Peptides against a protein of PDB entry 5JXT. Designs and how they scored, part 77

Target 1, 319 residues: chain A of PDB entry 5JXT
Amino acid sequence: SLLPKKEINVYIGMSEMQVKWYQKILEKDIDAVNGAGGKRESKTRLLNIVMQLRKCCNHPYLFEGAEPGPPYTTDEHLIYNAGKMVVLDKLLKRIQKQGSRVLIFSQMSRLLDILEDYCVFRGYKYCRIDGSTAHEDRIAAIDEYNKPGSDKFIFLLTTRAGGLGINLTTADIVILYDSDWNPQADLQAMDRAHRIGQTKQVVVYRFVTDNAIEEKVLERAAQKLRLDQLVIQQGRAQVAAKAAANKDELLSMIQHGAEKVFQTKGAFGTMAEKGSQLDDDDIDAILQAGETRTKELNARYEKLGIDDLQKFTSESAYE

## One batch from the design tools (peptide; made by RFdiffusion4, then SolubleMPNN)

Design b2_p15_8_s1 (from b2_p15_8, 7 letters changed)
Fold by OpenDDE base, seed 5:
Structure b2_p15_8_s1 (fold): chain B 319 residues (1-319), chain A 15 residues (1-15)
Amino acid sequence: as target 1 above (319 residues)
Amino acid sequence: MSLPAGKFVLKRLAE
């Protein structure tokens, strides 16, 4: 029988470079961040800030002029300048050592370009699919990954392109490098490995930048997922319509952790203490803390009714 | 060991 998938949120501190770029993004639009624009502040501007903050959480090199150079190089700086890359690098080493194969999903095709460079740098053999990949090339990549005795360790996918009904049960580990606004897209992605034909325990690692916008993206996604489940169970089809964050919700998400980011000199959490020198014990501690916080997060939303889940209150998660 | 600019940088420099 197919074993239930395990999902663990992996909470990751920002690197020093990410903190600097996160500050710069907030400072550039400080009036909007402080809510000083009031009714005149466009939802589009807030959505752009959210997008830039999410880019920062993924990798600072997604910004022009962030990458060291010229000369431009593929080296350790590609890893240590992004908290998610530091954790990914250690986690992939462990995953490979245990004889597992891994799907890595992102919303950002440009992040997959960074991950390709990383794979080349570490000598990881990989396949790639994104939204621009031709149908024939998609089939070829899937077949190359799934073939018996395939030397391809990693499959790099955009979440939406990977969601399209493909079978990747030859992988047992799923890394969600970032989260979709629609939790169903992430479920569809992880269900590429968690399907009939899977023989191993599927483990899903969801990367979440701690004390940043991504915590609120995750909370909102978890809330929406629970709401969608309850609506289906109760036959109340009409409730699905409030999927888009309002301006006040977006502002609250942008403000989350902003004060602490402005006060921080250097990196966050374990990234401040150890930087790129994370050992196996540090990874175990991060995973254990993540498992605990994941259980707590789920338990908060399991107690809420439909009416509570329709209100995005940062406060109701702490009552 | 440092490698030359990868796909990511090369795409950016071509834009």
Scores: peptide ipSAE 0.450, ipTM 0.931, DockQ to the pose 0.658
Fold by OpenDDE base, seed 3:
Structure b2_p15_8_s1 (fold): chain B 319 residues (1-319), chain A 15 residues (1-15)
Amino acid sequence: as target 1 above (319 residues)
Amino acid sequence: MSLPAGKFVLKRLAE
């Protein structure tokens, strides 16, 4: 029988470089961030801010002129300048030592380019599929990863490309490096490993930048998932349609943690204390805290009815 | 040991 998947949100502090770039993004559009544009503020402008903040949460090198150089190098700076990379680097060592194999999903193909450079730097053998991968090359990559005795440890996928019905049950670990606005896209990605033919406990690690926009992306995704479940159960298919965040929701998401980001000198949380020197105990603490917060998040939305789930519960960015 | 510019940078510099 297929074991139920274990899902853990991994809450990760920003690096010092991420904090600086996050501040810079907010400052560039400070009038929009403060809601000074009111009803006249473009939804497109707010969506652009959200996308820049999400890029920052993934890796600061996704911005032009952020990467140190020339000369440009692949070195430890690729890891320590992004909180998610620091945690990923430690987690992958543990996963490999356990004899597991891992799928890493992202929404951003440019982040997969960074992860390729990282894999080369650490000597991890990998496969890659994204939206530009030809059909034949996709089949070849899947077959190379799934073959008996495959030396490919990592499969790098865009969430969209990974959602296309492929079987990757030869992996037992799934890392969602970022989250989709649509929780169904992430579920479809997880279901590549969590499927008939899986013999191991599938564990899903969802990376979430703490005190940042990604917490609100996650909350919105959890809310939507619960709403979708209730709508299916009640036979009310029409209710699912409010998938797009309104302006006030986007503004609330942008404002979340912004004050603390502006007040922060250096990195956040464990990234400030340990940086790239995370040990196994630090990882265990992050995973345990994540497991607790995951249960709390799920319990919050499980108690809500359809009418409550249709309202964005803006807990104030200040409460 | 540091490696030269990776795929990520090389793609950016080619744009």
Scores: peptide ipSAE 0.458, ipTM 0.934, DockQ to the pose 0.657
Fold by OpenDDE base, seed 2:
Structure b2_p15_8_s1 (fold): chain B 319 residues (1-319), chain A 15 residues (1-15)
Amino acid sequence: as target 1 above (319 residues)
Amino acid sequence: MSLPAGKFVLKRLAE
């Protein structure tokens, strides 16, 4: 029988470089961040800020002029300049050592380009699929990854491209490098490994930048998922889950952690203490803390009714 | 060991 998947949110501090770029993004649109635009602030402007902040959480090199050089190099700086890469680098060593194979999902094809360079740098053999991958090349990549005795350790996928009904049950680990606004897209990605034909315990690691917009993206996704479940269970198809965040929701998400980011000199959390020199105990602590926070998050939303879940409680970003 | 510029930056420089 298929074992239930284990899902763990992995809360990751920003690197010093990420903090600097996160500050720069907020400062560039400080009036919008402070809500000074009020009702006149365009939803488009707020969505643009959200997208830049999410890029920063993924990797600072997604911005022009962020990457050190010329000369440009593939080296340790690709890892230590992004908190998610530091954790990924340690986690992949553990995953490989245990004889597992891993799917890595992202929303951003440009992040997959960074992850390819990382794979080359670490000597990890990989496959890739994104939205631009031709159908024939997609089939070839899947077959190469799934073949008996495949030497491909990693499959890099965009979440939406990986969601297209493919079977990847030859992997037992799923890393969501970032989250989709639609929790169903992430579930569909997980279901590439967690389906009939899987013989191992599937573990899903969801990377979440701590004290940043991604916590609110996750919270909103969890809220939406619970609402969708309750609507289905109650047969109340008419409860249009407000699919799109409103302006106030977007503003609250942007403001989350912003003050602490402005006050921070250097990196956050374990990234400030250890930088790129995380040991196995540090990773275990991050995973354990993540498992606890994941249970707490789930327990919070399991107790809420439909009416409570429809109220976006903008708990003030200042509490 | 440091490697030359990867796919990511090369793609950016070509844009």
Scores: peptide ipSAE 0.461, ipTM 0.933, DockQ to the pose 0.656
Fold by OpenDDE base, seed 1:
Structure b2_p15_8_s1 (fold): chain B 319 residues (1-319), chain A 15 residues (1-15)
Amino acid sequence: as target 1 above (319 residues)
Amino acid sequence: MSLPAGKFVLKRLAE
């Protein structure tokens, strides 16, 4: 029988470089961040800020002029300048030692380009699929990954391209490097490994930048998922979850953790204490804390009714 | 050991 998947949110601090770029993004549009634009502030401007902050949470090199050089190199700086890469690097080493194989999903094809360079740098054999991958090349990559005795450890996928009904049950670990606004897209990605033919316990690690916009992206996705489940159970087809955040919701998401980011000199959390020197005990602590916070998040939404889930409660932007 | 510029940088420089 197929075992239930284990899902763990992995909360990760920003590197020093990410904090600097996160501050720079907020400062560039400080009037919008402070809500000073009022009715004149466009929803498009707020959506652009959200997009830049999400890029920063993934990797600072997604910005022009952020990467060290010239000369440009592939080296340890690719890892230590992004909190998610530091955790990924340690986690992949553990996964490989366990004899597991891993799917890595992202919303950003340019992040997959960074992950390819990382795989080459660490000597990890990989496959890749994104939205631009030709149909024949997609089949070839899937077959190469799934073949008996495949030496491919990692499969790199964009979440939407990986969601297209493919079978990847030869992997037992799923890493969501970032989250989709639509929780169904992430579920479809997990279901590439968690389906008929899987023989192992599937574990899903969802990376979330701590004290940043990604926490609010996750909360909104969890809220939507619970609402969709309750609507199906109650037969209330008309309760369309408000698909698009309003201006006030977007502003609240942008403001979340912003004050603490402005006050921070250096990195956040475990990244400030150890950075790239994370050991196995630090990874265990991060995973344990993540498992606790995941249970708390789920328990919060399980108690809410449809009417409560339709209200985006702006909890205080400063908590 | 440091490697040359990877795919990510090369794509950016070609834009």
Scores: peptide ipSAE 0.452, ipTM 0.932, DockQ to the pose 0.663

Design b2_p15_8_s2 (from b2_p15_8, 7 letters changed)
Fold by OpenDDE base, seed 1:
Structure b2_p15_8_s2 (fold): chain B 319 residues (1-319), chain A 15 residues (1-15)
Amino acid sequence: as target 1 above (319 residues)
Amino acid sequence: MSLPAGNFVLKRLAE
């Protein structure tokens, strides 16, 4: 029988470079961040700010002129300038030593480009599929990854491209480098490894930048997932449609952690204390803290009814 | 929505 998947949110502090870029993004649109535009503020402008903040949470080199150079080099700076890369680098080393194989999902094809450079730099053999990958090349990549005795350790996928019914049960670890606004897209990605033919315990690590926009993206996705489950159970199909964030919800999400980001001159959390010098004990502490916060998050939404789940309360944005 | 009372850093950056 297929074992239940284990899902863990991994909460990760920003690097010093991410904090600086996060500040710059907020400063550039400070009037919108402060809510000074009121009813006149464009929903599109707020969505653009959210997208830039999510890029920053993934990697600062997703911005033009962020990469150090010229000369441009692939080196340790690719890792230590992004909190998620520091954790990923340590986690992949552990996963490989355990004889596991890993799927890495992102919403951003340009992040997969950074992850390819990282794989080459660390000597990890990989496959890649994104939205632009031809059908024949997708089949070839899947077959190469799944072949008996495959030396491919990592499969890099965009979440939506990886969601297309493919079987990747030769991997037992799933890393969601970022989260989709639609929790069903992430579930479909996990189901590439968590399917008939899997012989191992599937473990899913969901990376979440702590004290940033990504916590609110995760909360919104969890609310939607619970709402979808309750709507199916109660037969109330009409309720699911209000999935689009309003302007006040987007503003609340942008403001979450922003004050603390502006007050910070360095990195956050374990990234401030150790940076790239994370050891195995630090990774265990991050995973244990993540497992606790994951249980708390799930327990919060399990108790809510349909009417409560439809109310995105701004009050939780400033706790 | 206006920033809650206490978001002094964000308000000072808008000035």
Scores: peptide ipSAE 0.018, ipTM 0.509, DockQ to the pose 0.010
Fold by OpenDDE base, seed 5:
Order: sequence, then structure tokens, then C-alpha cells
Structure b2_p15_8_s2 (fold): chain B 319 residues (1-319), chain A 15 residues (1-15)
Amino acid sequence: as target 1 above (319 residues)
Amino acid sequence: MSLPAGNFVLKRLAE
């Protein structure tokens, strides 16, 4: 029988470099971030800020001129300059030691490029599929990953490309390096490993940059997922889940954690305390804290009705 | 022009 999947949100502090770039993104458009544009502020401008902040949460090298060089080298800086990479690096060692195989999903093909460099640097054998991958190459990559005795440890996928009905039940770990605005895309990604033919407990790690826009992306995705479930259960097909955030919702998301980011001179949380020197106990603490916060997040939305779930709750922007 | 009194601390950085 297929075991239920375990999903854990992994809340990760920004590196010092991420904090600096996050500040620069906010400062560049400070008038828009402060809501000074009012009704005249372009939704497109806010969406661009959101996209830049999400890039920063993923990796600062997604920005031109962020990578140290010349010479451009793949080295430990690729890891320690992004909180998610620090946690990923430790987590992958554990996953490999336990004899598991892992799917890593991202929304950003350019993040997969960084993850390829990382895989090469660490000597991890991998497959890759993104939106640009030819159909034949997709089949070849899937077959290479799924073959008996495959030495491919990691499969790198864009969430949407990986969502296309493929079977990857030869993996038992799923890492969502970032979240889709549509929670169904992430579920479809998880279901590549969590389907008929899986023999192991599937564990999903969802990376979330703490005290940043990604918490609000996650909250909005969780809210939408619960709303979609309730609409289906109640037969209320007319409740179009708000497909896109409005300007005020986007502004609230951009503003979330921004104060603390500006007050911070270095890294956040465990990244400030230990940086790249995270040990196994630190990872266990992060995972345990993440499991607790995941339960609390789910419990908040389980109590809400359809009418409450249609309102974007800004309340957590001031905590 | 004094930006309206919304409690967002980022207003202090625009001054």
C-alpha cells in the first residue's frame, strides 16, 4: 500500500549576501514598497519586485554581477551565499547516506543551472528536465533516472515540467526548493514520487526563506489549496479562487519581513549563528522547528471557512 | 511631503 506522504516546511534564514541583495531590491523600488504610488502603482511593478525578492530567496547569483569573479569558480561560495544551499548541502548528504534518491523542484530554470554546478562540485550524479528540454531528452532522462541500478542520485526539475504525468517513484525524497503560486503545481510535483509503484515513505521538504516574501507565498498557496478543497467538497463551483494577488496583497507580501531585513546587518537565524558550519544537530533542529510550524500553518487554515479563505490575511505582516 | 502615517518602518528609510 502507498504510505501517506510526509510534508515538512523547512524555514531557512537568509545568508548575509541574500540580506544585502534583499535590501537592495527593496531600496531600488522603495516608493513602491512603501505604497507611495497608491492607486497609480503598477501591478506589473509590484509583480517584478516579488519576482526579484523570490530570486534573492533562491540564490543571489540569479542577479547579474552577484557572482564573485573573475575568475568565476564553482566553490563553497556557491553554497554559503544562499541559506537554502547550506541546508540543501547538509540534507543531501543525509539523504544519500540513508540510501534515498531525491527530486529537486524549482520554478526557476536558472536556479537549476546553479544546482547543476553544485551537483558537479559535490560529485552528485543527476538528471535534469526543464521547460526547454526536448521531448526525447525528457524520456531519456526519466529512463536513465528510473533504470534499475541507476547511479543518478538527484533529478533536477522545473515544477511545471516535472508535473507532466511522469513517473519518478524510484525517488522517495522530494525537495521543493521554492513554491509555485499554484499549490496544485507543487502537489503534482510531489505526485511524481508519491504514486502507485512507490515502495518507500515519501518525504517532501519545502524550502521557505524565513522572514521573507516566501512565507507569504507559502501562506497564500496554503490558503488557496484549502479554498480549492472546500469548494470541491461543498460543490460551490462558482467560488473562483482569486487566481492572482491584487496590488494590496502583493504590497503586503513585499513588506513582510522588510523591516527586520533592513535592521539586520548580517545573516538570519541559524545562518547568523553558524553559517555554512551547520552540523547534523542544527539540521535536526531546523527540521523539527519546520515540522511544528507546518502543523501550526495547516491548523490555521483548517479552521477557516470559505469566506475567510477568500480574504488575504495581512495579520502576520506585523509579527 | 509627509508620507501618510502607515506604520511601515520602511517609511523611515525613504526620509
Scores: peptide ipSAE 0.019, ipTM 0.513, DockQ to the pose 0.010; fails the geometry check
Fold by OpenDDE base, seed 4:
Structure b2_p15_8_s2 (fold): chain B 319 residues (1-319), chain A 15 residues (1-15)
Amino acid sequence: as target 1 above (319 residues)
Amino acid sequence: MSLPAGNFVLKRLAE
């Protein structure tokens, strides 16, 4: 029988470089961040800020002029300048030692480009599929990855491209490097490994930048998922989940952790304490803390009714 | 021409 998935949110501090870029993004649009634009503030402007903050949470090199150089080189700086890369780098070593194989999903094809450079730098053999990958090349990549005795350790996918019904049951680990606004897209990605033909325990690691917009993206996704489940269970087809965040919701998400980011000198959390020098015990601590916070997050939304889940209030998650 | 996989810098410079 297929074992249930183990899902763990992995809460990761920003690197010093990410903090600096996160500050710059907020400062550039400080009037919008402070809500000074009021009703006149463009939803498009807020969405752009959200996109930049999410890029920062993924990797600062997604910004022009962020990468050190010239000369431009792939080196340890690719890892230590992004908290998610530091954790990924340690986690992949563990996963490989366990004889596991891993799917890495992102919303951002440009992040997959960074992950390709990383794979080359670390000597990890990989496959890649994104939204631009031709159908034939997708089949070839899947077949190469799924081949008996395949030396491909990593499969890099955009979450939406991975949603296309493909079978990747030859992997048992799923890393969601970032989250989709639609939790169903992430579930569909996980279901590439977690389906009939899987023989191992599937473990899903969802990377979440701590004290940043990604926590609110995750909360919103969890809220939506629970709402969708309750609507299905109650047969209430008419509960239109508010499909798109309103301006106030976007503003609240942008503001989340912003003050602490402005006050922070250097990195956050474990990235401030150890940076790239994370050991196996640090990873275990991060995973354990993540498992606890995951249970707490789920428990919050499990207690909420449909009416509460329709209220995206930042306050109702803390009361 | 699709830039070769595995060089983010080159991809970014070509954009």
Scores: peptide ipSAE 0.011, ipTM 0.465, DockQ to the pose 0.164
Fold by OpenDDE base, seed 3:
Structure b2_p15_8_s2 (fold): chain B 319 residues (1-319), chain A 15 residues (1-15)
Amino acid sequence: as target 1 above (319 residues)
Amino acid sequence: MSLPAGNFVLKRLAE
């Protein structure tokens, strides 16, 4: 029988470089961030800010001129300049040691490029599929990953490409490096490992940058998922969750944690304390805290009715 | 309902 998947949100502090770039993104559009545009503010402008902040949460090197160089070298700086990479680097060592195999999903193909460089740097054998991968090359990559005795440890996928009806049950760990606005896209991705033919406990690690836009992306995704479930259960197919955030919702998301980011000198949380020197106990503490916060998040939305779930409850940027 | 326009003015504290 297929065991239920375990889903754990992994809350990760920003590196010092991420804090600096996050501040720079907010400062560049400070009038929009402060809501000075009011009703006249472009929704497209707010969406652009959200996308830049999400890039920052993933990796600073997604910005032109952020990578140190020339010379451009793959080195430890690729890891310590992004909180998610620091946690990923430690987590992958543990995953490999336990004899697991891992799917890593992202919304951003350019993040997969960084993850390829990382895999080469660490000597991890990998497969890759994204939106540009030819159909034949997708089949070949899947077959190479799934073959008996495959030496491919990691499969790198864009969430969109991985959402196609492929079977990757030869992996038992799923890392969602970022989250989709549509929780169904992430579910479809993790269901590539959590499917008939899986023999292991599937564990899903969802990386979430703490005190940043990604917490609000996650909350919105959890809210939407619960709403979708309730609508199906009540037979009210017409109550489509509002697919797109409104301007006020986007502004609230942009403002979340922004004050603390501006006040922060250096890195956040465990990234400030340990940086790239996370040990196994630090990872266990992050995972345990993440499991607790995941249960709390789910319990918050499970108690809400359809009418409440249709309203974006922005807790204030101060709550 | 419009979120209360709390004057969230982000100011970078001058280094």
Scores: peptide ipSAE 0.012, ipTM 0.473, DockQ to the pose 0.010

Design b2_p15_8_s3 (from b2_p15_8, 7 letters changed)
Fold by OpenDDE base, seed 1:
Structure b2_p15_8_s3 (fold): chain B 319 residues (1-319), chain A 15 residues (1-15)
Amino acid sequence: as target 1 above (319 residues)
Amino acid sequence: MSLPAGKFVEKRLAE
């Protein structure tokens, strides 16, 4: 029988470089961040800020001129300049020692390019699929990964490309490096490993930048997922979850943690204390804290009815 | 050991 999947949110502090770039993004559009634009502020401008902040949470090198050089190198700086990479680097060592195989999903194909360079740097054998991968190359990559005795440890996928009905049950670990605005896309990604033919318990690690916009992206996705479940259960097809955030919701998401980011001169949390020197105990503490916060998040939304979930899209902007 | 610029940089410099 297929075992239930275990899902945990892994809350990760920003590196010093991420904090500096996060500040720079907010400062560039400070009037919009402060809500000073009022009715004149375009939804498009707010969406652009959200996208830049999400890039920063993934890796600062996604910005032009952020990468150290010339000369440009693949080295430890690729890891320690992004909190998610520091945690990923330690987690992958543990996963490999356990004899597990891992799917890594991202919304950003350019992040997969960074992860390829990382895999080469660490000597991890990998496969890759994104939205630009030809059909024949997709089949070849899947077959190479799934073959008996495959030496491919990692499969790198864009969430949307990985959602296309493929079977990857030869992996038992799923890392969501970032989250989709549509929680169904992430579920479809998990279902590549969590499917008939899986012999192990699937564990899903969802990376979330702490004290940043990604917490609000996660909350919105969890709210939408609960609403979708309740609508299906109650047969109320017309309660289409408002698919797009309004301006006030976007502004609230941008403002979340911004004050603390502006006050911070270094890294956040465990990244400030340990940085790249995270040990196995630090990883265990991060995973345990994440499991607790995941249970709390789920418990918050499980108690809400349809009417509450529809209203909370407006009021949770102020808490 | 430091490696040369990888795929990420190569794609950026080609743009």
Scores: peptide ipSAE 0.409, ipTM 0.919, DockQ to the pose 0.667
Fold by OpenDDE base, seed 3:
Formats: C-alpha cells, sequence, structure tokens
Structure b2_p15_8_s3 (fold): chain B 319 residues (1-319), chain A 15 residues (1-15)
C-alpha cells in the first residue's frame, strides 16, 4: 500500500544579502507598503511588490546587479547568499547519503537556472523540465531519470510543468523550493512522487522564508486548501474560494515581517547564527521546528468553518 | 574550486 506522504514546512531565515534586498524592495515602494495609497493604490502595484519579495526569498541573484562580479563565478557565494540554498545544500547531502532521490520544484524557471549551476558546482547529476521544454525532450528527461540504475540524483522542475501527469515514483523526496498560490498545483507536483508504484515513504519539504511574504503565501494556500476540502465535503460547489487576494490582503502580506526586516542588521535566525556552517544538528532542529509549526498551521485551519475560511484573518499578521 | 559564470549569468548577459 502507498504510505501517506509526510509534509514538513521548512522555515528558513534570510541571508544578509536577502535582508538587504528585501529592505530595498520595501523602501522603493514604501508609500504602498505603508498603505498610504489607500483605495487609489493599484492591485497591480501590490502584486508587483509581492513578486519581487518572492524573488528575494528564493534568491537575491534574481535581481539585476545583485550577483557579485564581474568576473562572475559559480562558487560558495551562490549558496551562502540565499538561506534556502544553505538549507538545500545540507539537506541534499543528507538525502544522497540515505540513498534517496529528489524532485525539486519551483515556480521560477530562472531559479532552476541557478539550481543547475549549483548542481554542476556540487557535482550533482540532474534532469530538468520547465514550461519551455519540448514534449520529446520532456519524455527523454523523464525516461533518463526513471531508468533502472539512473545516475540522476535530482530532477529540477517548474511546478506547473512537473504537474502534468508524469510519473516520478523513482524519487522519494520532494522539495518545494517555493509555493504556488494554488495549493492544488503543489499537490499535483507532490503526486508525481506520491503515486502508485512508490515503494518508499515520500517526504515533502516545503521551503518557507521565515518572517517574510512566503509565510503569508503558505497560510493563504493552506486556507484555500481547507476551503476546497470543505466545499467538496458539503457539496457546495458554488463556494469558489476567492482565487485572487484583494488589495488589503496583499498589503497585509507585504507588511508581514517588514518591521523586523527593517530592524535586522545582518541575517535572520539560523542564518545569523551559523550562516553556511549549518551542521546535521542544525538541520534536525530546523526540521523539528518546521514539523511543529506545520502541525500548528494545519490545526488552525482545520477548526475553521467555510465562512471563517472565506475571510482573510488579518490577526495573524500581529501575533 | 570556483567555476566560471554558469548558465544563469550566461542567460542574463544574452538578454
Amino acid sequence: as target 1 above (319 residues)
Amino acid sequence: MSLPAGKFVEKRLAE
């Protein structure tokens, strides 16, 4: 029988470089961040801020002029300048040592380009599929990854491209490097490994930048998922979960952790304490804390009814 | 050992 998948949110602090760029993004649009635009503030402007903050949470090099150089190099700076890369680097070493194989999903094809450079730098053999991958090349990549005795350790996928009906049960670990606004897209990605033919316990690590926009993206996704489940259970097909955040919701998401980011000198959390020198105990602590917070997050939304889940609870922004 | 600029930078510089 297929074992239930284990899902763990991995809460990761920003690097010093991410903090600086996160501050810069907020400062550039400070009037919008402070809600000074009021009813006149465009939803498009707020969505743009959200997208820049999400880019920052993934990797600061996604911004023009952020990467150190010239000369440009692939080196340790690619890792230590992004909290997610620091955790990924340690986690992949553990995953490989245990004889697992891993799917890494992102919303951002440009992040997959960084991850390719990282794989080359660490000597990890990989496959890649994104939205631009031709159908034939997609089949070839899947077959190369799934073949008996495949030396491909990592499969890099965009969440949407990887969600398209493929079987990747030869992997037992899934890393969601970022989250989709639609939790169903992430579920479809997980279901590439968590499917009939899987013989191992599937573990899903969802990377979440702590005290940043991504925490609110995750909360919104969890809320939507619970709402979708309740609507199905109650046969109330008409309760379309509000697919798009309103302006006030977007503003609340942008403001989450912003004050702490402005007050922070250097990196956040474990990134401030250890930086790139995370050991196995530090990873275990991050995973354990993540497992606890994941249970708490799920328990919060499991208690809510349909009417409560249709409201964006702003209160979680101040606690 | 540092490597030269990878695929990420190459794509950026080509844009």
Scores: peptide ipSAE 0.416, ipTM 0.922, DockQ to the pose 0.661
Fold by OpenDDE base, seed 2:
Structure b2_p15_8_s3 (fold): chain B 319 residues (1-319), chain A 15 residues (1-15)
Amino acid sequence: as target 1 above (319 residues)
Amino acid sequence: MSLPAGKFVEKRLAE
């Protein structure tokens, strides 16, 4: 029988470099961030800020001129300059020691390019699929990963490309390196490993940059998922229409953690305390804290009715 | 051991 999947949000502090770039993004559009544009502020401008902040949460090297060099190198700096990479690096060592195999999903194909370089640097054998991967190459990559005795440890996928009905039940670990605005896309990604033919407990790790826009992306995705479930259960198809964030919602999401980011010198949380030198106890603490916060998040939305879920609670942006 | 620039940089420099 298929065991229920375990999903854990992994809350990760920004590196010093990420904090600096996050500050720079906010400062560049400070008037928009402060809401000084009011009703006249372009939704497109806010969406651009959101996209840049999400890039920063993934890896600072996604910005031109961020990567140290020339000469450009693949080395430890690829890891320690991004909080998610530091946690990923430790987590993958644990996953490998357990004899597990892992799917890593991202929204960003350019992040998968960084992850390929990382895999080469660490000596991890991998497969890759994204939106540009030809059908034949996709089949070949899936077959290579799924073959009996495959030496491929990691499968790198864009969330949407990986969502296309493929079977990857030869993996038991799923890492969502970032989240889709549509929680159904992430569920479809998880279902590549969590389906008929799986013989192991599937564990999903969702990476979330702490004190940043990604927390609000996660909250909104959780709200939407609960709303979609309630609408289906109540037969009220009409409620599904408010899927797109409005300007005020986008602004609130951008503002979340911004003040603390501006006040911060150096890195955040465990990244400030330990940098890249996380030990197994630090990882266990991060995972345990994440499991607790995940349960609390789920419990918060399970208690809400349709009317409550339709109200964007702006109040949680100032706490 | 440090490696040369990888795929990420190569793609950026080709753009």
Scores: peptide ipSAE 0.419, ipTM 0.922, DockQ to the pose 0.677
Fold by OpenDDE base, seed 5:
Structure b2_p15_8_s3 (fold): chain B 319 residues (1-319), chain A 15 residues (1-15)
Amino acid sequence: as target 1 above (319 residues)
Amino acid sequence: MSLPAGKFVEKRLAE
């Protein structure tokens, strides 16, 4: 029988560079962030802020002028300038030592370009698929990864491209480097490894930037997933989950952690304490804290009925 | 050792 997948949210502090860029994004649109635009503020503007903040949470080099150079180099700076990369780098070493193989999913093809450079820098053999990958190249990459005795350790995928019905049961670890707005897309990505033919315990690590917009993206996704499940179970097919965040929800998401970000002069949490010098005990502590917070998050939404989940706005997370 | 600029930078400079 297929073992149930273990899902752990891994809450990761921002690097110093991420904090600086996160501040810069908020400051650029500070009037919108403070709600001073009121009813006149466009939903499009708020969505743009959300997208920039999510880029920052993934890697600051997604912004022009953030990468050090010229000369441009692939070096340790690619890792230590992003909290998620620091944790990824330590986690991959552990996973490789355990004889596991890894799927890494992201929403951002440009982040996969960074991850390719990282794989080359660390000497990790990898495959890649994104939304631009030709059908033939996609088949070839899957076959190369899945072949008996494959030396490919990592598969890099965009969540949507990787979600398209493929079997990757030769991997037992899934890293969601970021989250889709649609929790079903992430589930479909996990189901590439967690499928008939899997012989190992599948473990899913979901990276979440702590004290940032990604926590609210995760909460909203968890709420939506629970609502969708309850609607299906109750046969209430017509409850169109309000698919799009309203302006107030977007504003609340943008404001989450913003004050603490503005007050921070360096990195956050474990990134401030250890930076790139995380040891195995630090990783264990992050994973344990993440497992606890994951259980708490799930327990919060499991207690809510359909009517509560429909009324639940991100504002109630402050009570 | 530092490596030359990778795929990420190459794509950025080509856009």
Scores: peptide ipSAE 0.414, ipTM 0.921, DockQ to the pose 0.661

